# Ledger of designs, part 70: peptides against a protein of PDB entry 5NXQ

Target 1, 114 residues: chain A of PDB entry 5NXQ
Amino acid sequence: EIQIPVSMAAEEEYLRSKVLSELLTDTLENDGEMYGNENEVLAALNGAYDKALLRLFASACSDQNVEKALSLAHELKQDRALTAAVKISERAELPSLVKKINNIREARYEQQLK

## One batch from the design tools (peptide; made by RFdiffusion4, then SolubleMPNN)

Design b2_p16_6_s2 (from b2_p16_6, 6 letters changed)
Fold by OpenDDE base, seed 2:
Structure b2_p16_6_s2 (fold): chain B 114 residues (1-114), chain A 16 residues (1-16)
Amino acid sequence: as target 1 above (114 residues)
Amino acid sequence: MEEYEKLVEELEPLLK
């Protein structure tokens, strides 16, 4: 059985989740409320999206590609996903990346408070 | 060099 490389599988999952998340977001913005379950659907899609990104992020960390990892972290939507990225970075012994991701989190907190 | 893909699996419950 030909195993698909983890990075390729993660990229496919990310792209799929990204497209679906964008479609749902656009639908909500243009068509309004989707019978009250749209937030649940969006949350599920965002979860899948962030999980897919974290797989790519972990791969980038494994490759010691800090620039790519940071770029991916900026694309994470949920704070809990950023927290996961910090933990991955810590375990990858990338303290510079940890600091940069924490800066992203702090910036988002400040934006949400405004 | 260690692979960190397994770290995502450990954190998946937190991302649900």
Scores: peptide ipSAE 0.313, ipTM 0.869, DockQ to the pose 0.129
Fold by OpenDDE base, seed 4:
Structure b2_p16_6_s2 (fold): chain B 114 residues (1-114), chain A 16 residues (1-16)
Amino acid sequence: as target 1 above (114 residues)
Amino acid sequence: MEEYEKLVEELEPLLK
């Protein structure tokens, strides 16, 4: 069995999850059909997507690549995923990244309140 | 340097 490196596996999972999320979103927006379970499917896809991104994010943190890590954090969809990214950044001892991710969270929260 | 990929697994319940 060919062992795929963790980074390559994470990239593949990210791309797969991204494509599926986009396809589902486009279908819902264009067809207007709600099959009742679509929100659950979307939530599951978003979860898989964010988990894949967090693996890439953790790799970037391990490489001390703050710019790449921040770019990946901007792609996270769920607030819980951003919270996870903060925790990863704290464990990686990257306080500047922690501050920047918290700023993303605050900005998103303010946008939802408007 | 410590690798943090395993930390994502510990945080997985927070993403649910």
Scores: peptide ipSAE 0.325, ipTM 0.871, DockQ to the pose 0.129
Fold by OpenDDE base, seed 5:
Structure b2_p16_6_s2 (fold): chain B 114 residues (1-114), chain A 16 residues (1-16)
Amino acid sequence: as target 1 above (114 residues)
Amino acid sequence: MEEYEKLVEELEPLLK
């Protein structure tokens, strides 16, 4: 059985989850009403998206590619995913990245208050 | 280089 490298698998999952999340979001925004499990599906898609992105993020951290990691962190949707990215960055001993991700979190909090 | 991908597995419950 051919094993796909984790980075490639993560990238594929990220792209798939991104597309599905965007499609569902666009549909809900355009069609208006949500019924049944659509909210749960959206939440699951966003979760899958962020998880996939975090794998890429962790890979970037492993490569000590702070700029790439930061770029990926900007693409994270959920605050809890940013929190996970902070924890990963701490474990990766990248304090500059920790600070930058926390700045992203703070900026999002400020946007929610406006 | 140290790999941190295993941390994602530990942190997955936070993303539920």
Scores: peptide ipSAE 0.311, ipTM 0.869, DockQ to the pose 0.128
Fold by OpenDDE base, seed 3:
Structure b2_p16_6_s2 (fold): chain B 114 residues (1-114), chain A 16 residues (1-16)
Amino acid sequence: as target 1 above (114 residues)
Amino acid sequence: MEEYEKLVEELEPLLK
């Protein structure tokens, strides 16, 4: 089996998940409900999307590219994915990144409360 | 959360 670099695999999965999400969204906007499973499909796509981003995020952390890592963290959709990004940052010994990601989480919590 | 925990664990070798 061909070992694909983490960054390449993550980019592929991210793009695939993004394209499928966009196609589904466009279909819902133009054609209405498909089969009544759209929410389930979207949830699965969001999960795959965030997992792909986390792989890219880990790669950026490995490169000590804090700015890239932070930019990727902003693209994460689920709070649980941000929590995972914090854990990755801690293990990468990037405390400044940990703080910045926690700030993203706090900002989202404040938005949800409004 | 278990899915992400597994992913984080999988990515640990990349971070070390």
Scores: peptide ipSAE 0.367, ipTM 0.895, DockQ to the pose 0.906

Design b2_p16_6_s3 (from b2_p16_6, 5 letters changed)
Fold by OpenDDE base, seed 4:
Structure b2_p16_6_s3 (fold): chain B 114 residues (1-114), chain A 16 residues (1-16)
Amino acid sequence: as target 1 above (114 residues)
Amino acid sequence: DEEYEELVEELEPLLK
């Protein structure tokens, strides 16, 4: 079996998850049908999406590409994923990135609390 | 969350 590099596998997973998430969102917005499991499906897709992004994020951190890492962090949907990104940044010894990601989290909290 | 913690641990070797 062909071994796919981690970065390539992560990119493929990210693209797949992104497309599926967008398709589901569009379907729900335009079709208006409710089957009772949409929230569960969305949560599962978001989880896969964020995990794929975190793999890319880790790759960017390993490359010391803080700008790319930060850009990827902005695409994360779940707060838990942002927390994971902080942990990855800490382990990568990128304190500036840690601060910037925490700022993202704080901004989202403020928006939710209105 | 255990799910993300496992992922972080999995990715840690790539950060060295």
Scores: peptide ipSAE 0.591, ipTM 0.941, DockQ to the pose 0.819
Fold by OpenDDE base, seed 5:
Structure b2_p16_6_s3 (fold): chain B 114 residues (1-114), chain A 16 residues (1-16)
Amino acid sequence: as target 1 above (114 residues)
Amino acid sequence: DEEYEELVEELEPLLK
């Protein structure tokens, strides 16, 4: 078995998940053609997408690359994924990043009200 | 979220 660095594996997973998520989204928006489980499939793909991002996020945190970590956090789709990012940041002892991610969450809450 | 707990635990060692 060939061991692939975590960062490289995460990047590959991210790219794959991103493409699939985008393709499905486009299909639903343009055709609406699914087998009655489009929302379930989309949720699964979004989950895979966010989990892939979180792996990249963790890598950035381990590198003490706060700016990269923050950029990745902005790409997270689900609030629960942001919560996971907060937990990772706490364990990485990056309190400034924790604050910034919480700001992202707050901003999204306000946007949802509009 | 429970769905991400396993992943967080998996990634935690990388943060040390």
Scores: peptide ipSAE 0.590, ipTM 0.942, DockQ to the pose 0.781
Fold by OpenDDE base, seed 3:
Structure b2_p16_6_s3 (fold): chain B 114 residues (1-114), chain A 16 residues (1-16)
Amino acid sequence: as target 1 above (114 residues)
Amino acid sequence: DEEYEELVEELEPLLK
């Protein structure tokens, strides 16, 4: 089996998930309803999307590119994905990034409460 | 989340 670099694999999965999400969104907006499984499909796509971003995030951490890592973290949709990003940052020994990601989580918590 | 835990563990070697 061919081993694909993490960054390349992550970028591919991210783009694929994003495109599929956009296509589904466009279909719902233009055609109304599909077959009643839209939420299930979206949930699966969101998971794939965040997992792809986390791979990119890990790659950025490996490169010590904190700014890129932080930018990617902002694109994460699920809170549990942000939690994973924190864990990755801790293992990468990037405490400043840990703090910034936790700030993102706190900000989202604040928005959810409103 | 179990799925994300597995992913974090998978990515850990990249970080070292």
Scores: peptide ipSAE 0.591, ipTM 0.941, DockQ to the pose 0.800
Fold by OpenDDE base, seed 1:
Structure b2_p16_6_s3 (fold): chain B 114 residues (1-114), chain A 16 residues (1-16)
Amino acid sequence: as target 1 above (114 residues)
Amino acid sequence: DEEYEELVEELEPLLK
């Protein structure tokens, strides 16, 4: 059996979920067809997308690649995913990354209040 | 969030 490294598996999952989400979005926007469950499907896709990113994020943290980790955190869509990234950063003992991710969250909160 | 808590727990052993 072919064994795939965690990082490669995470990258594949991320790309797959990203492409699928974009494809669905484009289809709905361009075809003008609504089936009634699009929001639910998109939410599920966002979850899969963020989880895939978090796996990559954790890998970056384990490598102590703070810049890569932060870049990945910026790609997270859900606030709860950012919260998870904070928890991962804390466990990885990367306080600078914790602060920067919290700044991302705060910035998004401010945008929501506009 | 429970589903993310499970993921964090899963990934924790990989962290230094």
Scores: peptide ipSAE 0.591, ipTM 0.942, DockQ to the pose 0.772; fails the geometry check

Design b2_p16_6_s4 (from b2_p16_6, 6 letters changed)
Fold by OpenDDE base, seed 5:
Structure b2_p16_6_s4 (fold): chain B 114 residues (1-114), chain A 16 residues (1-16)
Amino acid sequence: as target 1 above (114 residues)
Amino acid sequence: MEEYEALVEELEPLLK
């Protein structure tokens, strides 16, 4: 039995989670059909999405690919996922990336205040 | 790579 490399598995999970999250979001926005647990389902999907993305992010950091890492960070949905990305960046000794991710967080905070 | 992946795994509870 062929073992799928972790990076490939993470990419597959990311893509799947992204598609499902977008599909659910579109359905909720367009159809307005709420059955009572959609927020929980959405949170679970977003969590899976961010976790998969963080695995790719960590891989990019390990490769010292700051550009790719930053691009991935922009795709993170949850603030706590961005916080995790900051921690990963700190451990990877990428201070420039830390600053850029914190800028993303600050920008999102400002959007929430509007 | 493995080191940073392990860190992500450690941080997974924060994403729940």
Scores: peptide ipSAE 0.416, ipTM 0.883, DockQ to the pose 0.138
Fold by OpenDDE base, seed 3:
Structure b2_p16_6_s4 (fold): chain B 114 residues (1-114), chain A 16 residues (1-16)
Amino acid sequence: as target 1 above (114 residues)
Amino acid sequence: MEEYEALVEELEPLLK
């Protein structure tokens, strides 16, 4: 069996999840018809999407590419995924990145309060 | 909802 590098596998999963999420969103916007499982499908897609991003994020951290890692963190949808990104950053010994990701979380909390 | 701890642990070796 062919082993695929983490970054390549993560990129494929990210793109697949992103495309499917966008297709579902477009369908709902254009047709307006719901079959009762769209939210469940979106939740599953968001999970796969964020997990794929976290793999890319970890790769960027491993490369000590803080700017790339931060850009990827901004693309994360779930707060729990941002929490995971913080943990990854801590283990990668990137305290500046930890602070920046926490700033993203704080900003999102403020937006939710509005 | 499924937590991310297992994924973090999986990725740990890449960070060392």
Scores: peptide ipSAE 0.495, ipTM 0.916, DockQ to the pose 0.734
Fold by OpenDDE base, seed 2:
Structure b2_p16_6_s4 (fold): chain B 114 residues (1-114), chain A 16 residues (1-16)
Amino acid sequence: as target 1 above (114 residues)
Amino acid sequence: MEEYEALVEELEPLLK
């Protein structure tokens, strides 16, 4: 059995999910119509995308690479994924990263209020 | 969809 590093597996999944998410997003934007299960498909793709990112995020945290972790957090789409990133950061004992990710969340909330 | 908490728990061992 060949053990694939977590980061390598996560990168492959991330890239695949990213491509599919972007393709679907572009298609929906171009067609201008949302019918059937398209929203559900998009949500599923975004979920897979964020989960893949969180695996990369955790890897960065384990490497104590705060800058890389933060850059990955900025790529997260869902608020619940950011919440997960906060929890990961707390468990990794990276309080500075916790604060920075919370700032990302607050900034997004402020944007939603506009 | 899978709860993110499950993923966090899965990844926790990597952080120790």
Scores: peptide ipSAE 0.493, ipTM 0.916, DockQ to the pose 0.753
Fold by OpenDDE base, seed 1:
Structure b2_p16_6_s4 (fold): chain B 114 residues (1-114), chain A 16 residues (1-16)
Amino acid sequence: as target 1 above (114 residues)
Amino acid sequence: MEEYEALVEELEPLLK
C-alpha cells in the first residue's frame, strides 16, 4: 500500500469533504427535496471538513508558517474548530497566532449578535 | 457532537 504524507492526505480529505458539502447544499437548494436528515448530514460533513483543515493547520504550525496557518483558520466553519486551532497554536508555542485566531472568533460572535 | 480533543492530541507530536 502506498503511504501518503500527512499533509497530502489532509488535503485530499479536505477537498473531498468540501466537494461533498457543496454538492449536497446545491442539491438541497435547487431540487427542493426534503429527506428529514439534511441537517445531520451537513453537520457531519462540516465536522469532517474542519477536521481535515485542522490537520493542514497543524502542518502549517509545525512549519512555523503562521500566515498559512491563519489563512486556513479563516476557512474553518465551526467555532469549536477554531477553539481546537487555538489549542494547537498554544502547543506549537505560537502566541501571535493564538491572538489572531481569537480575533476571528470574536469577529464571528459580533456578527451573530447582529 | 464531535469532539476535537482527540484530534489535538493526535496532532501534538507533530508540533514538537
Scores: peptide ipSAE 0.496, ipTM 0.916, DockQ to the pose 0.729

Design b2_p16_7_s1 (from b2_p16_7 with L1M T3E A4E K15E)
Fold by OpenDDE base, seed 4:
Structure b2_p16_7_s1 (fold): chain B 114 residues (1-114), chain A 16 residues (1-16)
Amino acid sequence: as target 1 above (114 residues)
Amino acid sequence: MKEEIEEAAEEEIAEL
């Protein structure tokens, strides 16, 4: 059995989940119909997507690549995933990254209120 | 450090 490195597996899963999420979103926007299960499928895809991103994020933190980590954090979809990114950043002892991710969370909250 | 960060990531991911 060919063992794929964790980082490569995470990148593959991220790309796959991203493409599927985008395709589903585009389909829903174009068709304008919801059959009731699309939201559940989308949520599942978003979950898998964010999980894959968080593994890449952790790798960037391990490399002390704050700019890459921040760029990845901007791609996270769920607020709970941003919270996870904060916890990972704290464990990585990257306080500047913690502050920047919290700023992303605050900005998204303000956008939801508009 | 790297292993600790990866462990923390998997702990947080498991809760999602």
Scores: peptide ipSAE 0.608, ipTM 0.948, DockQ to the pose 0.928
Fold by OpenDDE base, seed 1:
Structure b2_p16_7_s1 (fold): chain B 114 residues (1-114), chain A 16 residues (1-16)
Amino acid sequence: as target 1 above (114 residues)
Amino acid sequence: MKEEIEEAAEEEIAEL
């Protein structure tokens, strides 16, 4: 059995989850009404998306590629996923990245208040 | 260090 490298598997899952999440979101926006478990499906897709993205984020941190790590953090959807990214960055001993991710979180909070 | 970061990531991901 061929084992797919973790990074490749994570990237594939990220792309798949991203496409499906976008398609579902567009469908909900266009149809305007929910007739089933669309919110649950969307939540599951967003969860899978962020999980896959966090694996890529961790890989970037391991490579000491702070710019790539930060770019990936901007793509995270859930606040809890950003919190996870902070903890991963702390373990990677990247304090500058920690600060930048916290700035992303603060910016999103300010946007929600407006 | 790489393994420690990956382990930390999987721990955080499992909690999501």
Scores: peptide ipSAE 0.605, ipTM 0.947, DockQ to the pose 0.907
Fold by OpenDDE base, seed 3:
Structure b2_p16_7_s1 (fold): chain B 114 residues (1-114), chain A 16 residues (1-16)
Amino acid sequence: as target 1 above (114 residues)
Amino acid sequence: MKEEIEEAAEEEIAEL
């Protein structure tokens, strides 16, 4: 059995989830027709997308690459995923990254209130 | 450290 590195597997899943989400979004924008399950599919894709990103994020944290980790955190869609990223950053003992991710969360929260 | 971070990530991911 071929063991695929966690980071490589995460990248593949991230790209797959991203492409499928974009394709579905584009289809809805072009056709304007709902078939009844798009929201469920998008939710599932967003979940898989964020999970894959979090694995990449953890890898970046392991490499002590704060800049890469922060860039990945910006790509996370769900607030709960950002919360997970904070916890991972805490485990990685990267307090500067924790602060920066919390700033992302606060900024998104403020945008939602507008 | 690397394995601990990966383990923490999987724990958080499992809760999503």
Scores: peptide ipSAE 0.605, ipTM 0.948, DockQ to the pose 0.918
Fold by OpenDDE base, seed 2:
Parts: C-alpha cells; structure tokens; sequence
Structure b2_p16_7_s1 (fold): chain B 114 residues (1-114), chain A 16 residues (1-16)
C-alpha cells in the first residue's frame, strides 16, 4: 500500500471538507432549505473540516511556523476547535501563539454578542 | 517535540 504523508492526507481532507462546506453554505444562503437536514450535514462537514485543519495546524506548530499556524487558526470554524488549537500550541510551547489564538476566540465571542 | 505536538493534536481532535 502506498504510504501517503500525514500532511498530504490532512491537506486533502481539509480541502475536500472546505469545498463541500462552502458549497453547502452558499446554497443555504442563496436557495434556503434543501432537504431538511442541512444543519446536520453542515455540522458534520464543519467538524471534519476543523479536524483536518487542526492536523495542519499541529504540523505548522511542529515546524515552528507560527505565522502559518496562526493563519490556519483563523480558518477554524468552531470555538471548540480554537480551544483545541490553544492546547496544541501550549504543548508546542508557543505562548505567543496561545495568546493570539485566545484573542481570536475573544473577538468571536464579542461578535456573537452583537 | 514534533511527536508530542502530533500526539496532543490527536488527543484534542478525538474529543471534538
């Protein structure tokens, strides 16, 4: 069996999930409800998306590429995924990244309160 | 460090 590098597999899954999530989101925004299960599908897609993204995030942290890691963190959709990113950053001993991700979380909380 | 970070990632991902 051909071994696919973890990073490549994660990237592929991320891109796939991203495309599907965007397609569904766009459809819901433009056409409204389609099948009655869109929220469930979207949640599943977002979950898969964030999971794949977190693997890429971890890879960036491993490479000590804080800028890339932060960029990826901005792409995370769920707050719980941002929390995961903080935990990963802590393990990576990147306190500056931890602070920046927490700032993202705080900003999103403030946006939700509006 | 790399392995520790990857392990931490999988631990957190598993909880999502």
Amino acid sequence: as target 1 above (114 residues)
Amino acid sequence: MKEEIEEAAEEEIAEL
Scores: peptide ipSAE 0.608, ipTM 0.948, DockQ to the pose 0.929

Design b2_p16_7_s2 (from b2_p16_7 with L1M T3E A4E E7Q)
Fold by OpenDDE base, seed 3:
Structure b2_p16_7_s2 (fold): chain B 114 residues (1-114), chain A 16 residues (1-16)
Amino acid sequence: as target 1 above (114 residues)
Amino acid sequence: MKEEIEQAAEEEIAKL
């Protein structure tokens, strides 16, 4: 059995989820028609997307690459995924990254209140 | 450290 590195598997799943999400979004924008399951599909895709991204994020943390980790955190869609990223950063003992991710969460929260 | 971080990631991912 070929063992695929976690990072490589995560990149593949991230790209797949991202492409499918974008295709669905583009279809909805172009056709303007809902078929009843798009929200469920988008939720599932966003979940898979964030999960894959979190694995990449963990890999960046393991490499002590704070800049890469932060860039990946900015790409996370769900707030719960950002919370997961904070916890991963705490385990990686990267307090500066924890602060920066919390700033992302706060900024998004403020934007939602507008 | 790497394995611990990966494990922490999987634990958090499982909660999503």
Scores: peptide ipSAE 0.651, ipTM 0.954, DockQ to the pose 0.893
Fold by OpenDDE base, seed 1:
Structure b2_p16_7_s2 (fold): chain B 114 residues (1-114), chain A 16 residues (1-16)
Amino acid sequence: as target 1 above (114 residues)
Amino acid sequence: MKEEIEQAAEEEIAKL
């Protein structure tokens, strides 16, 4: 059995989850009415998306590629996923990245208050 | 170090 490298599998899952999440979001916005479990499906897709992205984020941290890691963190959708990224950055001993991710979180909170 | 970071990632992902 051919084992797919973790990074390649994560990238494939990220792209798949991203496309499906965007398609579902567009459908909900265009149709305007929910008739089923669309919110649950969207939550599951967003969850899978963030999980895949966090694996790519961890890989970037391992490579000491702070710029790539930060770019990936900006793509995270859920606040809890940003919290996970902070924890990963702390383990990677990247305090500058920790600060920058916390700034992303604060900026999103400020946007929600407006 | 790489393995430790990957392990930390899987631990945090499992909590989501």
Scores: peptide ipSAE 0.651, ipTM 0.954, DockQ to the pose 0.904
Fold by OpenDDE base, seed 4:
Structure b2_p16_7_s2 (fold): chain B 114 residues (1-114), chain A 16 residues (1-16)
Amino acid sequence: as target 1 above (114 residues)
Amino acid sequence: MKEEIEQAAEEEIAKL
């Protein structure tokens, strides 16, 4: 059995999940019809997407690549995933990254209120 | 440190 490195597997899953999420979103926007299960499918895709991103994020933190980690955090879709990114950043002892991710969370909250 | 960060990531991912 060919063991794929965790980082490569995470990148592949991220790309796959990203493409599928975008295709589903485009389909829903173009067709204008929501069937009862599309939101559940979208949520599942977003979950898989964010999980893959968080593994890439952790790798960037391990490399002390704060700029790459921050860029990846901006791509996270769910607030709970940003919370996870904060916890990972704390474990990585990257307080500047923690602050920047919290700023992303606050900005998204303000956008939802508009 | 890398292993600890990866472990923390998997712990947080498992909660999602």
Scores: peptide ipSAE 0.652, ipTM 0.954, DockQ to the pose 0.901
Fold by OpenDDE base, seed 2:
Structure b2_p16_7_s2 (fold): chain B 114 residues (1-114), chain A 16 residues (1-16)
Amino acid sequence: as target 1 above (114 residues)
Amino acid sequence: MKEEIEQAAEEEIAKL
């Protein structure tokens, strides 16, 4: 069996999940309810998306590419995924990244309060 | 470090 590098597999899954999530989101925004289960489908897609993205994030952290890691963190959709990114950053001993991700979380909380 | 970070990622991902 051909071994696919973890990073490549993660990237593929990320892109797939991203495309599907965007398509569904756009459809819901433009056309409204389709089948009655859109929220469930979207949640599943967002979950898969964030999981794949977190693997890419971890890879960036491993490479000590803080800029790339931060860029990826901005793409995370769920707050719990940002929390995961913080934990990964802590393990990577990247305190500056931890602070920046926490700033993202705080900013999103403030946006939700508006 | 790399393996530790990857393991941490999988641990956190599993909690989601």
Scores: peptide ipSAE 0.654, ipTM 0.954, DockQ to the pose 0.902

Design b2_p16_7_s3 (from b2_p16_7 with L1M T3E A4E E7K)
Fold by OpenDDE base, seed 4:
Structure b2_p16_7_s3 (fold): chain B 114 residues (1-114), chain A 16 residues (1-16)
Amino acid sequence: as target 1 above (114 residues)
Amino acid sequence: MKEEIEKAAEEEIAKL
């Protein structure tokens, strides 16, 4: 059995989940019809997407690549995933990254109120 | 440190 490195597996899963999420979103926007299960499928895809991103995020934190980690955090879709990124950043002892991710969370909250 | 960060990531991912 060929063992794929965790980082490569995470990148592959991220790309796959990203493409599928985008395709589903585009389909829903173009067709304008919801059959009732699309939201569940989208949520599942977003979950898988964010999980893959968080593994890449953790790798960037391990490399002390704050700029890459921050860029990845901006790509996270769910607020709970941003919370996870904060916890990972705290464990990585990257307080500047913690602050920047919290700023992303606050900005998204303000956008939802508009 | 890398291992601890990876462990923390998997712990948080498991909660999602």
Scores: peptide ipSAE 0.647, ipTM 0.953, DockQ to the pose 0.903
Fold by OpenDDE base, seed 5:
Order: C-alpha cells, then sequence, then structure tokens
Structure b2_p16_7_s3 (fold): chain B 114 residues (1-114), chain A 16 residues (1-16)
C-alpha cells in the first residue's frame, strides 16, 4: 500500500470536502429542497472540511508560515474549528497568529449579531 | 516542534 504523505492526503480530503460542501450548499440555495437529513449532512461535510483544513493549518504552523496559516484559518467554517486553530497556534508558540485568529472569531460573532 | 504541533492538531481534531 503506497503511503501518501500526510500533507497530500490532507489536501485531497480538504478539496473533496470543500467541493461536496459547496455543491450541497448550492443545491439547497438553488433548489430550495430540504430533505430531512440535509443539515446533518452539511454538518458532517463542514466537520470533515474543517478537520482537513486544521491538518493543513498545523502543517503551515510547523513550517512557521504564519501568513499561510492565517489564510487557512480564514477558510475555517465552524467557531469550534477556530478554537482548535488557536490551541494549535499556542502549541506552536505563535502568539501573533493566536491574536489574529481571535480577531477572526470576534469578527464572526459581530456578524452573527447583525 | 513539528511532532508536538501535529500531536496538538490531532488532539484538537479528535474533539470536533
Amino acid sequence: as target 1 above (114 residues)
Amino acid sequence: MKEEIEKAAEEEIAKL
């Protein structure tokens, strides 16, 4: 069995999850058809998406590529995933990245209140 | 550092 490098596997899973999430979202927005389990499917897809992104994020942190890490954090969908990114950044001893991710979280909270 | 970061990532991912 050919072991695919972890980074490549994470990228593949990210892209797959992203495409599926976008397709499902577009379908719901365009067709207006809600099936009983669609929210659960979306949550699962978003979960898989964020998990894949967090692996890429961790890789970027390991490379000390703060700009790439921050860019990836902006792509995270769930608040709990941003929290995970903060904890990963703390472990990576990247306090500037921690602050920037917390700013993303605050901005999203403010948007939800509108 | 890389191993610690990867470990932290998997720990946090497992909680999601």
Scores: peptide ipSAE 0.647, ipTM 0.953, DockQ to the pose 0.907
Fold by OpenDDE base, seed 1:
Structure b2_p16_7_s3 (fold): chain B 114 residues (1-114), chain A 16 residues (1-16)
Amino acid sequence: as target 1 above (114 residues)
Amino acid sequence: MKEEIEKAAEEEIAKL
């Protein structure tokens, strides 16, 4: 059995989840009404998306590629996923990245208050 | 170090 490298599998899952999440979001925005479990499906897709992205994020941290890691963190959708990214950055001993991710979180909170 | 970061990632991902 051919084992796919973790990074390749994560990237594939990220792209798949991203496309499906965007398609579902567009459908909900265009149709305007929910008739089923669309919110649950969207939550599951967003969850899978962030999980896949966090694996790529961890890989970037391992490579000491702070710029790539930060770019990936900006793509995270859920606040809890950003919290996970902070924890990973702390373990990677990247305090500058920790600060920058916390700034992303604060910026999103400010946007929600407006 | 790489293994520790990957382990930390999987631990945090499992909590989501």
Scores: peptide ipSAE 0.644, ipTM 0.952, DockQ to the pose 0.908
Fold by OpenDDE base, seed 3:
Structure b2_p16_7_s3 (fold): chain B 114 residues (1-114), chain A 16 residues (1-16)
Amino acid sequence: as target 1 above (114 residues)
Amino acid sequence: MKEEIEKAAEEEIAKL
């Protein structure tokens, strides 16, 4: 059995989820028609997307690459995924990254209040 | 450290 590195598998799933989400979004924007399951599909895709991204994030943390980790955190869509990223950063003993991710969360929260 | 970080990631991912 071929063992695929976690990072490589995560990249593949991330790209797949991202492309499918974008295709669905573009279709909805172009056609303007809802068929009843798009929100469910988007939620599932966003979930898979963030899960894959978190694995990449963990890999970056393991490499002590704070800049890469932070860039990946900015790409996370769901707030719960950012919370997961904070917890991963704490386990990685990267307090500066924890602070920066919390700043992302706060900024998004403020934007939602507008 | 790497293994522990990966484990922590999977634990958090499982909660999503």
Scores: peptide ipSAE 0.645, ipTM 0.953, DockQ to the pose 0.895

